# Peptides against a protein of PDB entry 5Z08, part 133

Target 1, 168 residues: chain A of PDB entry 5Z08
Amino acid sequence: RQKDEWAKKTSSLMKQLDWFIGEHLGAMLAAEELGGPVVGELMEIDPDDLSAGFNAHGKLKKATSQPDLDRRQRRIDDIWGPQDEQGQAHKRKRGADEALAASAEMRDLIEQLMNKLVEAGGDNSATYVEIPRESAAARFLVRSKVAMFHPNDARRLRLVDFGRDLDD
Target 2, 222 residues: chain B of PDB entry 5Z08
Amino acid sequence: GLPRLIDAIEEASKIPAKRRQTPIKPTIEKLTTHLYTHGASPDSLLRLADLLTLRNHLDQASLAAITRNLYPSSTVSDEVVLRFIGALGHGQLKPTLALQALFLRWLVMVYHLLENPGVLGQVYGVLFDLLDTAAIRPQLCHLLALVTRRKHVRPFRIQAILTLSRQTGGDPNLTGLLRVFKNYYPEIIVGDATKGRASAFKHPDPQWRQHLDEIQQRRSEA

## One batch from the design tools (peptide; made by RFdiffusion4, then SolubleMPNN)

Design b2_p16_7_s4 (from b2_p16_7, 9 letters changed)
Fold by OpenDDE base, seed 5:
Structure b2_p16_7_s4 (fold): chain B 168 residues (1-168), chain C 222 residues (1-222), chain A 16 residues (1-16)
Amino acid sequence: as target 1 above (168 residues)
Amino acid sequence: as target 2 above (222 residues)
Amino acid sequence: SAEVAELRERQREILA
């Protein structure tokens, strides 16, 4: 009975988290990945300022041509750039695609982190997930104090074990 | 003129918006238009800095609009700088973190107009200790990148940035600041924290810069 | 990096 209630509560929480990631957090993370403001900093950027895209510094880009930064930055310029009708539709689509990608990355990362925590059986050394890159998702979890990097290896991320500090 | 507009806004700032006899927005618009056209004198800058940094009944949109149009017509005094620095951090009497970020951005954009750039070096510790505040960190790192001298690059600050960089998941602004530190001490082991994207600390607003230059040129011709 | 060089240049310009 208690296990079933716990499982139901956990499932409900995971569904709510999944919803939150998909409906809200994914778009914000996508904006951050695109070089937009960090989640929490976005709230004060005028949507019109977002239109010029974000440079390497989370600041609005001027339209100059650097290629691979240009793809993500074009995506911000597509999400936020000047509203020609056709440009807006492509921009909205690209923004939606990036929000979906960011949502998927966050979901996958959370799943991996949770799986490793369960598999570790209390061994903190085994709770680390290897991340291929520092994503907006990874950074968000660390900033939120939900996850932490390995002290010596920034490619290893784990959930913060809140349980240990409460039992003391 | 600008002083009369500031007088009107100062008086309005003492009164809650719901109790004002006249809407403040038209006066703010006149102020921002004047600032955009002529800039602010040192005396006007000080008065505006007080309006922006001291707790009053002005709305955030008005404060942000003033800050975005805060073009110095001449130099920026130490007193003006210190008003903005004193407004940074957490506290009930302090401006919002949003507005603080705008102040830091402003300081970056007017850094070349400071009467004494060394004043920021004197308050370096105050600025540095605010790096944990995520909402202002981008602009703060940019300002620190301009302000940092060899005397500021101390072992404890190196370690603090390294620690904070790990704790923030390699914030590009911290990586950028750490690269500035490494310019003074090449032997600093930045580890994997520098393998990430670093902020280049480009000028925040080239159009604002251009307009500032136009205002400054008019002063030199007078 | 070119970006660090630019920052150093701006720092020098401000110090000059």
Scores: peptide ipSAE 0.150, ipTM 0.505, DockQ to the pose 0.028
Fold by OpenDDE base, seed 4:
Structure b2_p16_7_s4 (fold): chain B 168 residues (1-168), chain C 222 residues (1-222), chain A 16 residues (1-16)
Amino acid sequence: as target 1 above (168 residues)
Amino acid sequence: as target 2 above (222 residues)
Amino acid sequence: SAEVAELRERQREILA
């Protein structure tokens, strides 16, 4: 009975997390990857706002703002293409695509982290996931105190095991 | 005048709030009003720094109110600066981390009034070693951004910020400080940690700045 | 970055 209730609660929580990733967090993570605000500083980033790009301060660029000479901002501007009307539709689509990509990356990362934790059987050294890059997703999990990097290897990330501290 | 108000508060600070014969709040309000109108002289500023940094029986709200109205009418001495720096960090005799954050914010806002800005450069290590303290990190990074010179940018400090940035998930204040470091040594490979958003280290309170400027102008006319 | 430039300007203004 308690295991079944726990399983139901866990399933419900995972569904809520998946929803939150898809509806809100993905766009915010995409914004952070694109040099926008850090997740938690600006809530509710519309994918349309992603298409406008961000200035060096992580604020939404207004259409009249000169391209920031910042290399990351240039990359955003290069990614989002020219400011023509066709470019706006393409920018919106790309903003949505970046949000979807960020959502997928977060989901995959969480899945890998959870799988490694289960597979490790209590060996903390085996709980690390190798990450190809320091993504906004990885940074978010670290800021949220859900994950931590290996002290000597920034390419290795693991979940913080909260369960062990409760049984002690 | 201001000295008499400080005298009354100093005496009250020696006594627990429950044992005071008179409420201190009206005197604190008179002090903060006076400070807002006229600022603090160097002598008064030192006495107020002692009240703010030394362990006493003043409540946190009163200490915060004094700090928020701590307008220098003149310059800020090295002694005053060192009192605030000495109050930073962990310890039973030190002010709360919330109050320490206000002190750091104050130092940022009055940095241009320091008699010797180099004094902060001399205690750079003390400030830098506190970066792991999350509660004061935003203001500390801002102050360090102002204080940092080429001589302070060392490999071990670069590595320390990079490590702490990873551990904090890319704190924008640390990223901002790393960008300051990179300005002195462009060859610093900051990796992905500096690709994130950095703090702009904007003035913390434009209204406070404007009011400070008004107080400072009155001194130049006197 | 513009932010760094502004900070350097502030540093110069304070050091001047």
Scores: peptide ipSAE 0.147, ipTM 0.523, DockQ to the pose 0.027
Fold by OpenDDE base, seed 2:
Structure b2_p16_7_s4 (fold): chain B 168 residues (1-168), chain C 222 residues (1-222), chain A 16 residues (1-16)
Amino acid sequence: as target 1 above (168 residues)
Amino acid sequence: as target 2 above (222 residues)
Amino acid sequence: SAEVAELRERQREILA
């Protein structure tokens, strides 16, 4: 009974997490990868906003070239803005594709982290996943105190085991 | 020799100080004297990095003394670098912030001896995300000033430094790091955050540098 | 770029 309730609660939580990743977190992570705000500063990012790009301050580029924008700000936008003259539809598609890619990366990372935690059977040394790069996804998990890097290898990431602190 | 001294310290590190049969201090003094005279080989350096970064029963004074005398006789491997980087931040299993500051200072002083300086660029975000930790910020900014390349200068990091600079009242180390960013992108508007004096990121210890150079020269002559 | 060269020079000066 308790195991079944735990399994149901875990399944429900995983569905909610998957929904959150797909609907919100993926776009925010994609924005961070594109030089937007760090996740938590902007709670809602439209995929269309990703196509517009971000300025040096991680703020959404307004489509209206205000003529009075400081010449320096325009240069920053030119450096970090998407150079592709592709039409609005291609820009929207690109923003959606980047959000989907970020969502997939986050899902894969969480899956790997959870699988390693289960496989380790309580051995903390075996709970580490090798990450190919420090992604926005990895950084988010660390900032959120959900994951931690190996104390001796920043290429290794593991989930924080909150369960151990309750049994002590 | 150095390996035997490390063996003795490794064994002592497994035992609480109150349960040791012999005081460890004389062995630490022999180790630090040896390191000062001859430096550490790559193999010895890795073993010492583990002693410094892993949780053990060594006292903070001993760990600090080893770190202050951690002269490489050769190059510094990626593995050694990653041991020190992984030891950074907050956590019960991590070294004290004071010891972490010494590790960052050490990495600055041996940066030119890294086998692959690019390894620090791969963990750039890990380092950058620790800038809010005031106790290690000076050394962290100095290390980041060395490591920063164009690929690391991103809008979100510029904004993060600007925000943190405002929150800290214009920390000179953050202003110095932002100046490094501006060298890659001169168009970066630093605004009011740079009204303060920027750190010049001078070498932390000229005497340590000179002694390191003497140790490195002896190897090239052998 | 001249700016990257200057930065490398400053990075060398910081190391010096």
Scores: peptide ipSAE 0.276, ipTM 0.443, DockQ to the pose 0.031; fails the geometry check
Fold by OpenDDE base, seed 3:
Structure b2_p16_7_s4 (fold): chain B 168 residues (1-168), chain C 222 residues (1-222), chain A 16 residues (1-16)
Amino acid sequence: as target 1 above (168 residues)
Amino acid sequence: as target 2 above (222 residues)
Amino acid sequence: SAEVAELRERQREILA
């Protein structure tokens, strides 16, 4: 009974988390990745309010080398360029696609972090997930004190084990 | 001597660890011991900066150990500073963010030894644009607190730090940097975003400072 | 200028 209630509560929490990631956090993380607000301030950015606010002077200088990061930054200029009617639909679609991508990245990161925690069997050295980049998702988890970077390698992220402090 | 140790490490850095005929760890230990005892000359600092900032086959522990023992015996050149600044940010060719944080901490600790402190002011924009990177933000804010002059306190940067401060829930380091800005422009409305404890930007390592002072004093006696 | 010196002093006080 208690295990089933725990499983149901956990399932409900996971569904709520998934909903929160999909409906709110993904868009906010996408905004942060796009040089917008860091997750926690603009909870109520209506996707439509993403259209109005950032004036042209935030010229992010071109960091040269990796083509995929350049593609995302070019997308900001394309997203925030002058609102011709066709631009708004493409902007909404691109914003939705970036929110979906950010949601997927957060879900994947959480899944990897949880899986590593379970697999490690109490070995803290084995709980680290290798992250390809510092993402908005990773930063959010660290700010929330849910995750921490490896002290010697910020490409490695792990969940904060809150359970150990309760069993003492 | 130090140059020969650097030569050996430079050659080893070109080769993957699994293909090295000899372990590099003993040579790294000799290097770090030498650096701790004597410090690094300007020429040695440049070579070490290249080893630390350029992609090579050295392990993170070795790079961190070198950085923690990177005591200048003299001054720090603009070229050395620019190597470390050029290593900051995101990218496959960049050092880890943990190592970047150590570089920024090092720049804070050796700031008084820069041949030209103005060089950091010239790259102020590069540093400021990295404030969104959480892993390096504490040390970056500390460095910016030292570097900031009136010419750097621009309306767009004031707005950027206010925005980022609110976004981070009032990161004490950002609040501290905003106080530095407010010293130049008292009229800056810091609002509720700074209702937090500001970082005092204390020296990151008093023991490291003391040891640096001892190394520097030996130079003045020579 | 005296103002720059004073600002540097204030900046030092914040960093102290």
Scores: peptide ipSAE 0.150, ipTM 0.381, DockQ to the pose 0.026

Design b2_p16_8_s1 (from b2_p16_8, 11 letters changed)
Fold by OpenDDE base, seed 5:
Structure b2_p16_8_s1 (fold): chain B 168 residues (1-168), chain C 222 residues (1-222), chain A 16 residues (1-16)
Amino acid sequence: as target 1 above (168 residues)
Amino acid sequence: as target 2 above (222 residues)
Amino acid sequence: EEREERLEAYREFSAS
């Protein structure tokens, strides 16, 4: 009975999290990946704003090419074809695609982190997920104090086990 | 004049609010109005720095109001700077972290008026060691970005920023500071942990800057 | 002059 209630609550929380990722967090994470504001500075980012790109200040840029921008941001600047109606539609579509990609990355990361936590059977050393890059998703989880990096390896991320870490 | 207003506030600061015969708020308003109109002389700045940094019975709102109107009419002495730096960090006798953030913001905004800008470089370590304090980190990084010179960019500080950046999930202010470090040592690999938005340390308050410039200009004409 | 240089440096820094 208690296990079933826990399972139901967990399922409900996962659904809520999935909704939150899809409806809100994905766009914000995409904005951060594109050099936009860090999640928590802007509570709402319109996917249309993602298409415009962000300056070093995380404000919407007018298209100025700075070289050290992530390859994804350069691609947004390069896709400024002519500002015809088709170009705007392509930009909006791209912003939506980046939000979807960010949502997928966050979902996958959370799933991996949760799976490793379960598989570790209580061994904290086994709870680490290897991340290919420090994504906006990974950074968000760390800022939120939901995850932490391995102290010696920034490629390894784990969930914070609030149940255990309170006892130590 | 301003000295008499400061005298009144200094005396009031020694007395708990509940035991004051007269409300201090009107005097604070007169002070802030005077500061807004005329700025503070070096002597007045020192006295105000003591009022702001030393433990007294002034309320936080009054202290914040004074700090927000702390326009120098001339230069800012090393002594004034050191009062504010000494007030930073954790401790029962130190100002609140919110007020410390205002002090750091003020130092950023008046940096060009320092009699000796090198004074901040001398206390660089003290400032740097406070980067773990989240409440003051934005303004602290901005100040450090202004103060940082090649001599301050040491391997241990690079590593400290990288570590803290990772622990904070890539705080843009830390990324911004690391970018400043990279300007002195291009070989600094901003690890993937710092692949994020760098804060461009813009002037915190353009209106405050403009008003300061007006106050400073009046001095040059006198 | 030194003050103006510091102000200009700050402006440049803030614009970069």
Scores: peptide ipSAE 0.113, ipTM 0.528, DockQ to the pose 0.019
Fold by OpenDDE base, seed 2:
Formats: sequence, structure tokens, C-alpha cells
Structure b2_p16_8_s1 (fold): chain B 168 residues (1-168), chain C 222 residues (1-222), chain A 16 residues (1-16)
Amino acid sequence: as target 1 above (168 residues)
Amino acid sequence: as target 2 above (222 residues)
Amino acid sequence: EEREERLEAYREFSAS
């Protein structure tokens, strides 16, 4: 009975999480991957400051010379730049595709992290997932204190086990 | 005048709110109105710093209201700065982390009025060691960005900020501070953990700045 | 002068 209630609650929570990832978080993570604002940090950065980019010294580049806009800065300009109507549809589609990709990456990462936690049987050393890159998804989970990196290896990520501290 | 208002608040601060014969709120409002209009002299700033940083019976809303209106009419002494720095961190006798964040924000906003900006450089280690405290980290990074000099950029601090950046999932404030470090040592490798957005450390309150400038201008005309 | 220099440095920092 308690296991069934827990399973139902977990399933409900997973559905809510999946909804949240699909409807909200995916777009925000995609924006972060594109060099946009970090999820959960309301930095009041003027969109104009984002479009100008930062030089190697952290100064806003003046809009004058065509700076070799890093691919990320082009993506920021694509998100925040003056969208002509045709550019808006293509940018919306690209933004939607990137949001879908970010959502899929987050779902996959969560699934891997949960599977490793279950498989480890309480061995903390076996709970680490190897991540190919530090993604916006991985960073979000760390900022939210849901996951943590291995102290000596930034390619290894694990869920924070909140359950063990309650039984001691 | 301002000294009499401070006297009344100091006396009230010694007494629990439930045992006060008169409400303190009207006196706090008079104080904050006076501070907004005229600012605080160096002597008044010191007294107010003690009220804000020492454990007393004043409520958090009153302390926050005083801090938000703490306009210096002149300079800010080392002693005032050290009161606020001494109030930072964890401890039962220390102000709340929310109030500490307001103190750090205040120090950022009045940095140009410090009698000796070097005093913050002397306590750099104390400030740096508090970066793990998430509640005050944004304001700490901003203050450290102003205070940091070449002598403070040490290998152990570079490693500490890189480690903390990874542990925080690339906090933009830490990335911003690391950029300041890189200005002194360009060879600093920004690891993958710092690929995130950096904070620009904009002025926390442009309206507060403008009002401070108006108060400071009246002093130059006197 | 030193105050103005510090203010300008802060403005430059905040604009960067």
C-alpha cells in the first residue's frame, strides 16, 4: 500500500516535471545554451547589453565594427535582435527546435541520474553519470541543489540523495 | 535633529518590543525621512552602523528601512566600513543574511565615498571566504570586483573560485569576478564551469545613486 | 579628484 502510494506520487511528480520541462524549462535552458540568461537568476540585463556582447576585457563592445560575433552572440542576436517577420518565423522554429532539444537533453539526463541512483543500491560511488559536456541542464540541476559534480571530476554528475539523511 | 532621533532609537533598541511604552515605528519613520532629506554625517553613520550591526531588539523591517536610507552626507570612515564587514557571515549574534546583503549593497553604492578604499583590500580574505554563502554572493562578488587588486589574485583564490563556480553550476557573479581576476592574470584558464553568462555588476540602484549625488552636491555648496 | 576618479572607475566598471 505505501509503496503503491509512493509509486503513484512519484509518477504524478514525474508527469508534472515532464510538463514543466516541456512547457517552461526547455525554452529557458535553450536560451542559456545560446548564451542567454541563466535559469533562476533574474539578472536585469538590458537586452541591448546582451546584443552588444562582451569583449575579452568584459567591456561592452560598441556596435560600430562588425565584431567576429562568437556563434553564441549571433544566437543572442537571433533571439533578441530586431526580428523581421520572416526571420521571426524561422527564429521561432529554430527556437522551438532548440527548446525541444534542450527538453530532451534534460529528460535524458534526469532519467540517467535516477537510474544510476536506483542501480547503485546505496553505493554513492556508483551513482555518478558521465556527462559528455557541461550543459545548461547539468548546470541547472547543480544550481537547484538536485545534483552535484564529483569533487575531482567535472564529467561526473550525481543526484543528491536526500533520503539517507533522514534515517540517521 | 538627527542625533536626538538616534538617541531615542538607541534607547528603544535596548528594550524588547513588547515592553516598550511607545511604538518605535514613528521615530524610525522620522529618522528615515531625515536621512533621505539630509543624509548622515560621519558621526551619525557610526552610531547607525552600531545599531544595524550589533544585536539589539529592533525589528528587521526597521533595520532594513534604515539601511535603505543610509545616505552619507560626507565620507564613510574605515570604522563604519569595519562595522559592516564584522557583521558578515554566520553566527547567532550576527545580523540576518538578508540584512547582510543590504549592507554589502550599501558598501558597493558608497564605495566612491570611502575615506580609505584600501580598508576593504585589507579585509579581502574575510569577504572572499564568504563566497560560498549563496544569499550574499551576488553583492559580495560585486564588492570584490571593485576591491580586487593584483595582490589579491592568488593561485589558491583562483582555484577556489573555479571550484565554487563548478559547485554552483557556473554562477554568473563568480564568472564576473573571475573575469576581474583575468584582467590581472590573462593566463587564467576559465574552465567549462565558467562558460556561462558573466554578471556585468551594474549599479544596484540608479535612483539611489542619483539621490546620493544630490545630497553630496549640497555638501560641496556649503 | 580622487573621489571623481573612483566614481568614474565605478561607472566604467558598471558599464562594462
Scores: peptide ipSAE 0.110, ipTM 0.510, DockQ to the pose 0.018
Fold by OpenDDE base, seed 1:
Structure b2_p16_8_s1 (fold): chain B 168 residues (1-168), chain C 222 residues (1-222), chain A 16 residues (1-16)
Amino acid sequence: as target 1 above (168 residues)
Amino acid sequence: as target 2 above (222 residues)
Amino acid sequence: EEREERLEAYREFSAS
C-alpha cells in the first residue's frame, strides 16, 4: 500500500514536473542558456511552487499569478533580435526551438538521474550521472537543491536522496 | 633628448644583459625621468610601445618602470593601442601577465586621450575572451567597463560572465562588469552573481592622473 | 569637447 501510494505520488509529481518543464521551465532555461536571466535563486522546488510559477526575480509567484513568461521572452527577444519583421519571426522560431531543446535536455537529465538512483540500489557512488557540460538544467537542479555535484568532480551529478538524509 | 634615449635602449634591447658593454639601468632612469617630466610624443610613444610589447632582452623591472612612467604628452594613436592589445594573452612571445596587467591599467588611465576610443570597441571580443585569465582580470574588467556599449552586450557574453562568475566564486570585477551590462539592459537578471560585492572601478592611481593632467596642460598652453 | 566628455564619463563611472 505505501509503495503504491509512493509510486502514484511519484508519477503524479513527474507529470507535474513534465508539464512545468514543457510549459514554463524550458523557456526559462533557454533564456539562461542564451545569456538571459538565471532561473530561480534559492528556489526550493516545492511541488506547489512548481505549479505556481516563478516571478521575474526567481521568487515564487503566488499560485494565482501566471508567470508572464511571454513578457520576459518577448523582452529578451526584443533586446537581442533583429528589428525587421522577418527577423522577429526568425527570432520567435529560434526562441521556440531553444525552449524545446532546453525542455528536452532537462527531461533527459532528470530521467538519467532517476534511473541512476534506482539502479544504484543504495550505493551513493553509483548514483552519479556524467554530464557533458554545465547546462542551465544542471545548474537549476543544483540551485534548487534537487541535485548535487560530486565534491571532486563537477561533471558528476546526482539526485539528493532526501530519504537517506532523513534516516541519518 | 627622448629620441636618443630610446635609440640607446633599442640597441641595448637587442643584446643580452650579460653581453652589454654598458649597464642599461642609468639609461632607463634617464628615460623614465624624462617621461615623468615631459611625457612621450606620439612618435616616441609608438617606439616605447614596441619596446614594451615585443620580445627583447630588457629586464622586467625596466619594462615595468617605463610603463609606470608612460605619460602621453598628446594623444594616443590606434597603432599604439593595438600594440598593447596584441601583447595580451598567453604565448611564448608575449609579455608576462604582470606586465600585461600594467598595460591594461595604463589603457584605463589614458582612455580619455585615445584618438579613436572606438578602436577598443572593435577589439572588444579579443579583450572579452581573456576574462578567464585571473592575473589580468581586474584591469581587464575595468577597461571593458569603459569600453562596453550596447552593441557589445550580447546574450552569449552575459552567459559567459555568469558562468565565469560561478567558477570564480563571484569575482567582484566580474560582478562590476555585469552591472555595466545591466545599465544597458536593466532586464538582465544576474541572480546571485550580483548580490556579491561589485568593484566600483575607481581610477587606479589618482597621483598618476594628476601628473598626467599637468603634462597635458603644458601641451594646451604651447 | 569629445575628450572632456570622455573624461566626464570616466569620472561618473568611477564615482558610481
Scores: peptide ipSAE 0.114, ipTM 0.349, DockQ to the pose 0.031; fails the geometry check
Fold by OpenDDE base, seed 3:
Parts: C-alpha cells; sequence; structure tokens
Structure b2_p16_8_s1 (fold): chain B 168 residues (1-168), chain C 222 residues (1-222), chain A 16 residues (1-16)
C-alpha cells in the first residue's frame, strides 16, 4: 500500500516535472547552452535587481511587477529573437529544436539519477550517474541543490538524498 | 552643504524611525541630490562609509540610495575601502548581503580612483574566502578579477575555485575569475566543470561611469 | 598619469 502510494506520487511528480521541463525549462537550458543567461542565477540576489529598483538618482522606481521571468525572457528573446522576417522562421525552428533537445537531455538525466538512487538501496557510492558532458541540465540540477558531483570526479553526478536525513 | 546633511543623518541614524521627530527621507533626498550633483569629498566619503557599514537605525532603502549616489569627487582613501571590506560577510552586525553586493559593485566602479589600489591586494584573502557567499559572488568575482596579481594565484586558491565551481554548477563568475588566474598560470587546467560560460566582467553601469567622469572633470577644472 | 593608467587598464579589462 505505501509503496503503491509512493509510486503514484512519484509518477505524478514526474508528470509535473515533465510538463515544467517541456514548457519552460527546456528553452532556458537551450539558451544557456548557446551562451545565453544561466538558469537559476536569478535566485541569487542580483545586484541588478537592487539597481533596477532605483533610478539614476537613487529614487526607488516602483517595482514594476514584471516578474524576473520577463527579464530573462527578454534576454532569451534577444538571443533567440528573430532578426529579420526570413531568418525568423529558421531561427524559431532551430530554437524549438534546441529546446526539445535540452528537454530530452534533462528528462533522461533525471530518470537516470532517480533510477540509480532507487537501485542503490541506501549505498551512496552506488547512486552516481556517469555523465558524458557537463550539460546545462547537469549544471542546473547542481545549482538548484538537487544534485551534486562526486567530490573527486566531475563526471559522476548523484541526487541529493533528502530522505535519509529524515530516517536518522 | 554636504557636511551639514551628513550631520543630520548621523544624528537621525542613532534614533529608531518610530521615535524620530522629523522624517529622515527628505534629508536623504537632499543628500543624494547633492552627491549626484557634486560628488563626495574624501572626508565626506569616510563619514558616509561609516553610515553605510556600521549598524544604525537607517532603513535599507536609504542606505541603498546613498550607495548608488556615492560618487567620489576626488580619490578614495584606504580607510574608506577598508570600511567597506570590513562590512562584508556574515554576522549580526554586518550590513545585509544585498547592501554588501552594492558596496562591492561600488568598489568595482571606483577602482580607478583608489589612492592605493594595493590595499585591496592586501585584503585579497578576506575577499577570496567570501566566494562561497552566493549573494555577493558576482560582484566579488568582478572585484577579484581587477585585484588579482600573480602573487595571489596560489595552488590552494586554484583548487578552491575549481572545487567551488563544481559545487555551484559552473558559476560563470567563478569561471571568469579562473580565466584571470589562467592568464598568470596558463598551465592551470580548467576542468570539465569550467567549460561553461564565463562572465566578461563588463562595467556594471555605463551611465554611472559617465556621470562619475563628469564629476571628476569638474574637479580638474577647479 | 597613474590614474590614467589605471583607467586604461580597467577599460582594457572590461573590453577583453
Amino acid sequence: as target 1 above (168 residues)
Amino acid sequence: as target 2 above (222 residues)
Amino acid sequence: EEREERLEAYREFSAS
């Protein structure tokens, strides 16, 4: 019963994550791979967020509620935005293809990380996935504190096990 | 003049906002307007540095507004620099990390006006040890990129930045700083963890730079 | 002169 409930909850979470990856994260990761903005840098207190709140005279600009998402989206749009009408369709298609590729890479990486965590049966040494490259996906998971590299081998990545800290 | 405005703010800073007889905001606005128009003398900079770095009853918005308008009319003394460096890090008596980031940004923007740029090199270790503090890391890396000399690039610091780069998922600011290190020691292997984007450490605020240049030019004509 | 050299060094750094 509890295992079945856990499996159902995990499946539901995976569906939500899949949606998030497909709708939002994939495009951002693709932008990072192409030299765009780094995903998750906004979670760091950007001094620019402090500066953007103030005009050149140091007066508080009304926090225009444009979510940080809009600024990132603007940078993504500046990188991916069509320059000219004919180049627009090809650039949009390329951008979409790169976003799909980044989404697929993230999905595969998460699946591998989760599978290794389950298979390891509590052996932390067995939870590492070998990654062929340090992708934007891998970096994102590390920045998000969801995954960590092996201390001696940057080609080995594992999920942070939040559950073990509860059973001790 | 500017000294009288600073006097009024210093006195107000000793009193909690709820107990002040007069609103401080109009005085802060006068101060920031004066700073924007004329800049701050070395003596005024020191007094303002104390107001910004020492624990007092000024609100964060006022402190940020002063920092954003902290145009030096002349040079920046070692003492002023050391006040800002001493305000960095964690602790109950330290300014907020957001304000610390503004201080570091300010130091970057006024680096060319320091009386002795070597003072930052003397406190290099203190700055370097704060790289794990994410909230200030972007500006800290930029400042370190300006300050770093061959004598600072030590094996333990190379290893520390490589380790931190892995732990942060290849923070582009750390990658940028590591490139600066590599300029002094080309043999430094930038591991796979550093193959990501590096920060170019561009000037944080071109408009602020232009306005600073105008203030500095007026001094040379006087 | 030293100030101009520091300014130029910063400009070069920022442009690199």
Scores: peptide ipSAE 0.108, ipTM 0.532, DockQ to the pose 0.018

